# Designs tried in a protein design run: peptides against a protein of PDB entry 3NZW. Part 85

Target 1, 212 residues: chain A of PDB entry 3NZW
Amino acid sequence: TTTLAFRFQGGIIVAVDSRATAGNWVASQTVKKVIEINPFLLGTMAGGAADCQFWETWLGSQCRLHELREKERISVAAASKILSNLVYQYKGAGLSMGTMICGYTRKEGPTIYYVDSDGTRLKGDIFCVGSGQTFAYGVLDSNYKWDLSVEDALYLGKRSILAAAHRDAYSGGSVNLYHVTEDGWIYHGNHDVGELFWKVKEEEGSFNNVIG
Target 2, 222 residues: chain B of PDB entry 3NZW
Amino acid sequence: QFNPYGDNGGTILGIAGEDFAVLAGDTRNITDYSINSRYEPKVFDCGDNIVMSANGFAADGDALVKRFKNSVKWYHFDHNDKKLSINSAARNIQHLLYGKRFFPYYVHTIIAGLDEDGKGAVYSFDPVGSYEREQCRAGGAAASLIMPFLDNQVNFKNQYEPGTNGKVKKPLKYLSVEEVIKLVRDSFTSATERHIQVGDGLEILIVTKDGVRKEFYELKRD

## One batch from the design tools (peptide; made by RFdiffusion4, then SolubleMPNN)

Design b2_p16_2_s2 (from b2_p16_2, 9 letters changed)
Fold by OpenDDE base, seed 5:
Structure b2_p16_2_s2 (fold): chain B 212 residues (1-212), chain C 222 residues (1-222), chain A 16 residues (1-16)
Amino acid sequence: as target 1 above (212 residues)
Amino acid sequence: as target 2 above (222 residues)
Amino acid sequence: QQPPLPIPPSLLPWRL
């Protein structure tokens, strides 16, 4: 898996691959690694598929209950803390989760929290999570600026996942791309790596290690 | 050392059509290199137009299917005989599987039916309850032999329109029930040739708006 | 003497 999220002047970009594996077997190329918790809040998935899917869905329920009880949307801080507290209670039990909780509230603005099954909870501007995270960081860190246009930021997110899909055997399939603003998240499509790779190679003159 | 799990072999596959879905499984049950039964069905009609199979360790599979059937029963009791939708069934099965997260059911689970729009639906589950809706999925012993075939013949992977220099993919389209049955039969006959844990018989459950139909075909008995 | 049977990939949990 490779997932990433970063803040910039235009909000938050979230990009993820779609591969799942079972040992050497490619279990799926079409897994949804972003959960749409509500129109303003996203969760990303890396690690155990069931652990992430189950508990992030559970998190969605907790967030909805908060809204019903408190008559306002849950904060990104609180949502991420609920998940963090949950996984911390299971510390040592063998859960495998690397997650980012990304969203917007009036109180916080655009916000990203990293939460993993070790009990780590971090607020930050840039995170890459998964087996391909270092490959994504290589591209992302080299090109990131706060002042990126929305178009450039979307491309950078997509391009970083593509780099990871290229180098990480456990990442691939497609890139799912999101832009989070004050008005909520916007889905920017599913980009098949098989097509995207050749397009990017041609347009950039990159990936010259591959003949084509 | 004690191993709480067995492996009873077999193979299952699901394919969704436009207004139907198919879930098929062989009827061979094995332990190690011995055939326990040549006809032990592993695909079940669970009611509400939902068919289910949990392939792997048969004891776990049977337990899971039984629990789900009971869940359907109680759903009717608690919700005024409301039909359980296929997506709700999938969520329920996730909870059944994940409820044993730390001692999993040793099975690959597939369900098939129609979604609320009347479209064919196939859901597959890993042993601990992650699930995905797909057009097709193979599970069990010969899944690695069949799934690539389904990628090519159901989802038309690696196929391009002639004369387009590989730039235009073969368009996705739904297959007819007859075409799907052909693919299922070819899948299992081929798998039987190459995998010792697959054979004897093929049982196919076809789900349409009119209900569940069952077909049976002989496989090699070697 | 036959070797032990391998675990089918379908019986492994999915990893992301």
Scores: peptide ipSAE 0.472, ipTM 0.818, DockQ to the pose 0.905; fails the geometry check
Fold by OpenDDE base, seed 1:
Structure b2_p16_2_s2 (fold): chain B 212 residues (1-212), chain C 222 residues (1-222), chain A 16 residues (1-16)
Amino acid sequence: as target 1 above (212 residues)
Amino acid sequence: as target 2 above (222 residues)
Amino acid sequence: QQPPLPIPPSLLPWRL
């Protein structure tokens, strides 16, 4: 898996691959690694597929309950804390989760929290999570600027996942891309790596390690 | 050291069509290299036009199917005989599987039916309850032999329109029930040739708006 | 002596 999220002047970009594996077997190329918790809040998935899918779905329910009880959307801080508290209770039980909780509230603005099954909870501007994270960081860190346009930021997110899909055997399939703003998240499509790779290679003149 | 799990072999396969879905399984049940049964069905009609198979360790599979059938029963009791939708069934099965997260059911689960729009639906589950809706999925002993074939023949992976220099993919389209049955039969006959844990018989459950029908075909018995 | 039976990939939990 490779997931990433970063803050910039235009909000948050979230980009993820879609491959699942079982050992050396490609279990799926079409897994949804982003949960749309509410129109303003996203969760990303890396690690155990069932652990992430189950508990982030559970988190969605908790966020909805908060909204019903408090008559306002849950904060990104609180949502991430709920998940962090839950996985911490299971510490040592063998859960495997690397998650990012990304969203917007009027109080917080655009916010990203990293939460993993070790109990780590971090607020930050840039995270890459998964087996391909280092490959994504290589591209993302080299090109990241706060002042990126929305278009450039979307491309950078997509391009970083593509780099990871290329180098990480456990990442691939497609890129799912999101832009989070004050008006909520916007889905920017599913981009098949097989097609995207050649397009990017042609347009950039990159990936010269591959002969067409 | 005691191993609580067995492996009863076999293979299952689900394919969704436009207005139907199929879930097929061989009828061989084995332990190690011994055939326990040449006809032990592993694909079940669970009611509400949902068919289910949990392939792997048969004891766990049977237990899971029983629990799901019971869940359907109680759903009717609690919700005035409301039909359980396939998406709700999938969520329910996730909870059944994940409820044993730390002592999992040793099974690959596939369900098939129609979604609320009447379109064919196949859901697959890992042993601990992650699930995905797909057009096709193979599970069990020969899944690795069949799944790549399904990628190519159902989802038309790596197929391109002739004369386009690989620039235009073969368009996706739904397969007819006859085409699907042919693919299922070819899949299982091929798997039987190359995998000792697959054979004896093939049972196909076909789900349509009119209900569930069953077809049976002989497989090699060697 | 017969070789050990491998675990089918379908019986492994999915990893992301």
Scores: peptide ipSAE 0.466, ipTM 0.815, DockQ to the pose 0.917; fails the geometry check
Fold by OpenDDE base, seed 4:
Structure b2_p16_2_s2 (fold): chain B 212 residues (1-212), chain C 222 residues (1-222), chain A 16 residues (1-16)
Amino acid sequence: as target 1 above (212 residues)
Amino acid sequence: as target 2 above (222 residues)
Amino acid sequence: QQPPLPIPPSLLPWRL
């Protein structure tokens, strides 16, 4: 898996691959590694598929309950804390989760929290999570600027996942791309890596390690 | 060291059509290199136009299917005989599986039916309860032999329109029930040739708006 | 005696 999220002047970009594996077997190329918790809040998935899917869905329920009880959308901080507290209770039990909770509230603005099954909860501007994270960081860090246009930011997110898909055997399938703003998240499509790779190679003159 | 799990082999396969879905499984049950049964059905009609198979360790599979059937029963009791939708069934099965997260059911689960729009639906589950809706899925011993074939023949992977120099992919389209049955039969006959844990018989459950139909075909008995 | 049978990939939990 390779997931990433970063804040910039235009909000948050979230980009993820879609491959699941079972050992050397490609279990799926079409896994949704982003959960749409509500129109303003996203969760990303890395690690155990069931652990992430189950508990992030549970998180969605908790977030909805918060809205019903408090008559206000849950904050990104609170949502991430709920998940963090939950996984902390299971610390040592063998859960495998690397997640980012990304969202926008009027109180917080665009916000990203990293939460993992080790009990780590971090607020930050840039995270790459998964087996391909270092490959994504290589591209993301080298091109990131706060002042990126929305278009450039979307491309950078997509391009970073593509780099990881190229080098990480456990990442691939497609890139799912999101832009989070004050008005909520916007889905920017599913981009098959097979097609995207050749397009990017041609347009950039990159990936010259592959002859095509 | 004691191993609480067995492996009873076999293979299952689900394919969704436009207004139907199929779930198929061989009828061979094995332990190690011994055939326990040449006809032990592993695909079940669970009611509400939902068919289910949990392939792997048969004891776990049977337990899971029984629990799900019971869940359907209680759903009717609690909700005035409301039909359980396939998506709700999938969520329920996730909870059944994940409820044993730390001592999992040793099975690959597939369900098939129609979604609320009347379109064919196939859901697959890993042993601990992650699930995904797909057009097709193979599970069990010969899944690695069949799934790539399904990628090619159901989802038309690596197929292109002739004369386009590989620039235009073959368009996705739904397959007819007849074509799906052909693919299922070819899948299982092929798998039987190359995997010792697959064979004897093939049972196919076809789900349409009119209900569940069963078909049976002989497989190689070697 | 034959070696133990391999676990089919379908019985492994999915990893992301």
Scores: peptide ipSAE 0.473, ipTM 0.820, DockQ to the pose 0.912; fails the geometry check
Fold by OpenDDE base, seed 3:
Structure b2_p16_2_s2 (fold): chain B 212 residues (1-212), chain C 222 residues (1-222), chain A 16 residues (1-16)
Amino acid sequence: as target 1 above (212 residues)
Amino acid sequence: as target 2 above (222 residues)
Amino acid sequence: QQPPLPIPPSLLPWRL
């Protein structure tokens, strides 16, 4: 898996691959590694598929209950804390989760929290999570600027996942791309890595280690 | 050391059509290199137009199917005989599987039916309850032999329009029930030739708006 | 004696 999220002047970009594995077997090329909790809040998935899917779905239910009780959308800080508290209760039991909670509230603005099954909870501007994270960081860190245009930021997110899909055997399938603003998240499509690779190679003159 | 799990072999296969779905399984049950039964059905009608199979360790598979059937029963009691939708069934099965997260059911589960729009639906589960809706899925001993074939023949992977220099993919289209049955039969006959844990018989459950029907075909018995 | 049978990949949990 390779997932990433970063803040910039235009909000948040979230990009993820779609491969699942079972040992050397490619179990799926079409897994949805982003959960849409509400129109303003996203969760990403890395690690055990069942652990992430089960508990992030549960998190969605807790966020909805908050809205009903408090008559206000849950903050990104509170949503991430609920998940963090849950996984901490299971510490040592063998859960495997690496997640980012990304969203917008009027109080916080665009916000990203990293939460994992080790009990770590971090607020930050840039995170890459999964077996391909170092490959994604290589591209993302080299080209990131706060002042990126929305178009350039979307491309950078997509391009970073593509780099990881190319080098990490456990990442691939397609890139799912999101842009989060004050008006909520916008889905920017599913991009098959097989087609995207050749397009990017031709347009950039990159990936010269591969001869077509 | 004590091993609580066994492996009873076999293979299952689900394919969704436009207005139907198919779930098929061989009828061979084995332990190691011994055939326990040449006819032990592993695909079941669970009611509400939902068919289910849990392939791997048969004791766990049977237990899971029984629990789900019981869940359907109680759903009717609690909700005035409301039909359980396929997506709700999938969520329920996730909870059954994940409820044993730390001592899992040793099975690959597939269900098939129609979604709320009347479209064919296939859901696949890992042993601990992750699930995904797909157009097709193979599970069990010969899944590694069959799944690539389904990628090519159901989802048309690596197929391109002639004369386009590989630039135009073959368009996706739904297969007829007759075409799906042909693919299922070819999959299992081929798997039987190359895998000792697959054979004897093939049972196919077909789900349509009119209900569930069954078909049976002989496989090699070697 | 024949070697033990391998566990099918379908019986492994999915990893992301």
Scores: peptide ipSAE 0.469, ipTM 0.817, DockQ to the pose 0.914; fails the geometry check

Design b2_p16_2_s3 (from b2_p16_2, 9 letters changed)
Fold by OpenDDE base, seed 4:
Structure b2_p16_2_s3 (fold): chain B 212 residues (1-212), chain C 222 residues (1-222), chain A 16 residues (1-16)
Amino acid sequence: as target 1 above (212 residues)
Amino acid sequence: as target 2 above (222 residues)
Amino acid sequence: GPPPLPIPPSLWEWRL
């Protein structure tokens, strides 16, 4: 898996691959590694598919309960804390989760929290999470600027996942791309890595380690 | 070290059509290298136009299917005989599986039916309850032999329009029930030739708006 | 409940 999220002047970009594996077996190329918790809040998934899917879905229910009780959308801080507290209760039980909770509230603005099954909860501007994270960081860090246009930011997110998909055997399938603003998240499509690779190679003159 | 799990072999396969879905399984049940039964059905009609199979350790599979059938029953009691939708069934099965997260059911689960729009639906589960809706899925012993074939023949992977120099993919298209049944039969006959845990018989459950139909075909009895 | 047990290698958990 390779997931990433970063803040920039235009909000948040979230980009993820879609491969699931079972050892050397490619279990799926079409896994949805982003959960749409509500129109303003996203969760990303890395690690155990069931652990992430089950508990992030549970998180969605808790966020909805918050909204019903408090008559206000849950903050990104509170949502991530609920998940963090939950996994902490299971610390040592063997859960495997590397998650990012990304959202936009009027109070917080664009916000990203990293939450993992070790009990770590971090607020930050840039995270790459998964087996391909280092490959994604290589591209993301080298091109990241706060002042990126929305178009450039979307491309950078997509391009970073593509780099990871190319080098990490456990990442691939497609890139799912999101832009989060004050008005909510916007889905920017599913981009098949096979097609995207050749397109990017041609347009950039990159990936010269592969002969077309 | 004691292993609480057995492996009863077998293979299952689900394919969704436009207005139907198919879930198929062989009828061989084995332990190690011994055939326990040449006809032990593992695909079940669970009511509400939902068919289910949990392939792997048969004891776990049977337990899971029984629990799901019971869930359907209680759903009717609690909701005035409301039909359980396939997506709700999938969520319920996730909870059944994940409820044993630390002593999992040793099974690959597939369900098939129609979604709320009347379109064919197939959901597949890992042993601990992750699930995905797909057009097709193979599970069990010969899944690694069949799944790539389904990628090619159902999802048209690596197929291109002739004369386009590989630039235009073959368009996705729903298969007819007849075509799906052919693919299922070819899948299982091929798997039987290359895997000792697959054979004897093939049972196919076809779900349409009119209900569940069953078909049976002989496989090699080697 | 019973103590935690790993999933047998023949039916691996899906990993992301």
Scores: peptide ipSAE 0.419, ipTM 0.815, DockQ to the pose 0.310; fails the geometry check
Fold by OpenDDE base, seed 5:
Structure b2_p16_2_s3 (fold): chain B 212 residues (1-212), chain C 222 residues (1-222), chain A 16 residues (1-16)
Amino acid sequence: as target 1 above (212 residues)
Amino acid sequence: as target 2 above (222 residues)
Amino acid sequence: GPPPLPIPPSLWEWRL
């Protein structure tokens, strides 16, 4: 898996691959690694598919309960804390989760929290999470600027996942791309890596280690 | 080292059509190299037009299916005989599987039915309850032999329109029930030739708006 | 990383 999220002047970009594996077996190329918790809040998945899917779905329920009880959307801080507290209770039990909780509230603005099964909870501007995270960081860190246009930011997110999909055997399938703003998240499509790779290679003149 | 799990072999396969879904399984039950039964059905009608198979360790599979059937029963009791939707069934099965997260059911679970729009639906589960809706899925012993075939023949992977220099993919289309059944039969006959844990018989459950139909075909009884 | 689930490799858990 490779997931990433970063803050920039235009909000948050979230990009993820879609591959699941079982050992050397490609279990799926079409897994949804972003949960749409509400129109303003996203969760990303890396690690055990069941752990992430189960508990982030549970988190969604907790966020909805908060909204019903408090008549206000849950903060990104609170949502991430709920998940963090949960996984901390299971510390040592063998959960495998690397998650980012990304969203917008009027109180917080655009916000990203990293939460993992080790009990780590971090607020930050840039995170890459998964087996391909280092490959994604290589591209993302090299090109990241706060002042990126929305178009450039979307491309950078997509391009970073593509780099990871290229180098990480456990990442691939497609890139799912999101832009989070004050008006909520916007889905920017599913981009098949097989097609995207050749397109990017041609347009950029990149990936010269691969002969067409 | 103590291994609490058995492996009873077999293979299952689900394919979703436009207005139908198919879930098929061989009827061979095996332990190691010994055939326990040549006819032990492993695909079940669970009610509400949902068919289910949990392939792997048969004891775990049977337990899971029983629990799900019971869940359907209680759903009716608690919700005034409301039909359990296939997506809700999938969520329920996730909870059943994940409830044993630290001592999992040793099974690959597939369910098939119709979604709320009447479209064919196949859901597959790992042993601990991750799930995905797909057009097709093979599970069990010969899944690695069949799944690539399904990728090619159901989802038209690696197929391109002639004369397009590989730039235009073969368009996706739904297969007819006859085409699906043919693919299922070809899958299992081929798998039987190459995998000792697959054979004897093939039972296919076809789900339509009219209910569940069963078909049976002989496989090699080697 | 955490140890794998105690299941036989023929039915491995899905990893993301």
Scores: peptide ipSAE 0.408, ipTM 0.812, DockQ to the pose 0.324; fails the geometry check
Fold by OpenDDE base, seed 3:
Structure b2_p16_2_s3 (fold): chain B 212 residues (1-212), chain C 222 residues (1-222), chain A 16 residues (1-16)
Amino acid sequence: as target 1 above (212 residues)
Amino acid sequence: as target 2 above (222 residues)
Amino acid sequence: GPPPLPIPPSLWEWRL
């Protein structure tokens, strides 16, 4: 898996691959590694598929209960804290989760929290999570600027996942791309890695280690 | 080391069509290299136009199917005989599987039916309850032999339009029920030739708006 | 309930 999220002047970019594996077996090329918790809040998935899917779905229910009780949307801080508290209760039980909670509230603005099954909870501007995270960071860190245009930021997110999909055997399939603003998240499509690779190679003159 | 799990072999296969879905399984049950039964059905009609199979350790599979059937029963009691939708069934099965997260059911589960729009639906589960809706899925002993074939023949992977120099993919289209049945039969006959844990008989459950029908075909008995 | 047991290695457990 390779997932990433970063803040910039235009909000948040979230990009993820779609491969699931069982050892050397490619279990799926079409897994949805982003959960749409509400129109303003996203969760990403890395680690055990069942652990992530089950508990992030549960988190969605808790977020909805908060809205019903408090008559306002849950904060990104509070949503991430709920998940963090839960996984901490299971510490040592063998859960495997690496997640980012990304969203927008009027109070917080665009916000990203990293939460993992070790009990770590971090607020930050840039995170890459998964087996391919170091490959994604290599591209993302080299090109990241706060002042990126929305178009350039979307491309950078997509391009960083592509780099990881190319080098990490456990990442691939497609890139799912999101842009989060004050008006909510916008889905920017599913991009097959096979087609995307050749397009990017041609347009950039990159990936010269592969002969066409 | 104490191993509470067995492996009873077998293979299952689900394919979704436009207005139908199929779930098929062989009828061979084995332990190690011994055939326990040449006819032990592993695909079940669970009511509400939902068919289910949980392939791997048969004791766990049977337990899971029984629990799900019971869940359907109680759903009717609690919701004035409301039909359980296929997506709600998938969520329920996730909870059944994940409820045993720390002593899992050793099975690969597939369900098939129609979604709320009347379109064919197949859902597959890992042993601990992750699930995905797909057009096709093979599970069990010969899944590694069959799944690549399904990628090619159902999802048209690595197929291109002639004369396009590989630039235009073959367009996705739904298969007819007759085409799907042919693919299922070819999959199982081929798997039987190459895998000792697959054979004897093939049972196919076909789900349409009119209900569930069953078809049976003989497989090689070696 | 029974003591917790690890899932046996299989090609069925999905990892992201």
Scores: peptide ipSAE 0.414, ipTM 0.822, DockQ to the pose 0.301; fails the geometry check
Fold by OpenDDE base, seed 1:
Structure b2_p16_2_s3 (fold): chain B 212 residues (1-212), chain C 222 residues (1-222), chain A 16 residues (1-16)
Amino acid sequence: as target 1 above (212 residues)
Amino acid sequence: as target 2 above (222 residues)
Amino acid sequence: GPPPLPIPPSLWEWRL
């Protein structure tokens, strides 16, 4: 898996691959690694598929309950804290989760929290999470700046996942791309890695390690 | 070291069509290299036009299917005989599986039916309850032999339009029930030739708006 | 109930 999220002047970009594996077996190429918790809040998934899917869905329910009780959308801080507290209760039980909770509230603005099954909870501007994270960081860090246009930011997110999909055997399938703004998240499509790779290679003149 | 799990082999396969879905399974039940039964059905009609199979350790599979059937029953009691939708069934099964997260059911679960729009639906589950809706899925012993074939023949992976230099993918289209049945039969006959845990018989459950139909075909008994 | 067991690789657990 490779997931990433970063803040920039235009909000948040979230990009993820779609491969699931069971050892050396590619279990799926079409996994949805982003949960749309509400129109303003996303969760990303890396690690155990069931752990992430189950608990982030549960998180969605908790977020909805908060909204019903408090008559206000839950903050990104609070949502991430709920998840963090939960996984901490299971510390040592063998949960495997590397998650990012990304969203917008009027109070916080665009916000990203990293939460993992070790109990780590971090607020930050840039995270890559998964087996391909280092590959994604290589591209993302080298091209990131706060002042990216929305178009450039979307491309950078997509391009970073593509790089990871290229180098990480456990990442691939497609890139799912999101842009989070004050008006909520916008889905920017599913981009098949096979097609995207050749397009990017042609347009950039990149991936010169591949002859084709 | 004590191993609480057995492996009863077998293979299952789900394919979603436009207005139908198919869930098929062989009828061989085996322990190691000993055939326990040549006809032990593992694909079940669970009501509400939902068919289910949980392939792997038969004891776990049977337990899971029974629990789900019971869940359907209780759903009717609690919701005035409301039909359980396939997506809700999938969520329910996730909870059944994940409820044993720390002593999992040793099964690969597939359900098939129609979604609320009347479109064919196949959901697959890992042993601990991650699930995904897909157009096709193979599970069980010969899944690794069949799934790549399904990728090619259902999802048209690595197929391109002739004369396009590999630039235009073969367009996705729904398969007819006849085409799907053919693919299922070809898959299982092929798997039977190469995997000792697959064979004897093939039972196919076809879900349409009119209900569940069953078909049976002989497989190699070697 | 039975003691918790780690998920063996043979259980086909999906990893992301």
Scores: peptide ipSAE 0.397, ipTM 0.810, DockQ to the pose 0.309; fails the geometry check

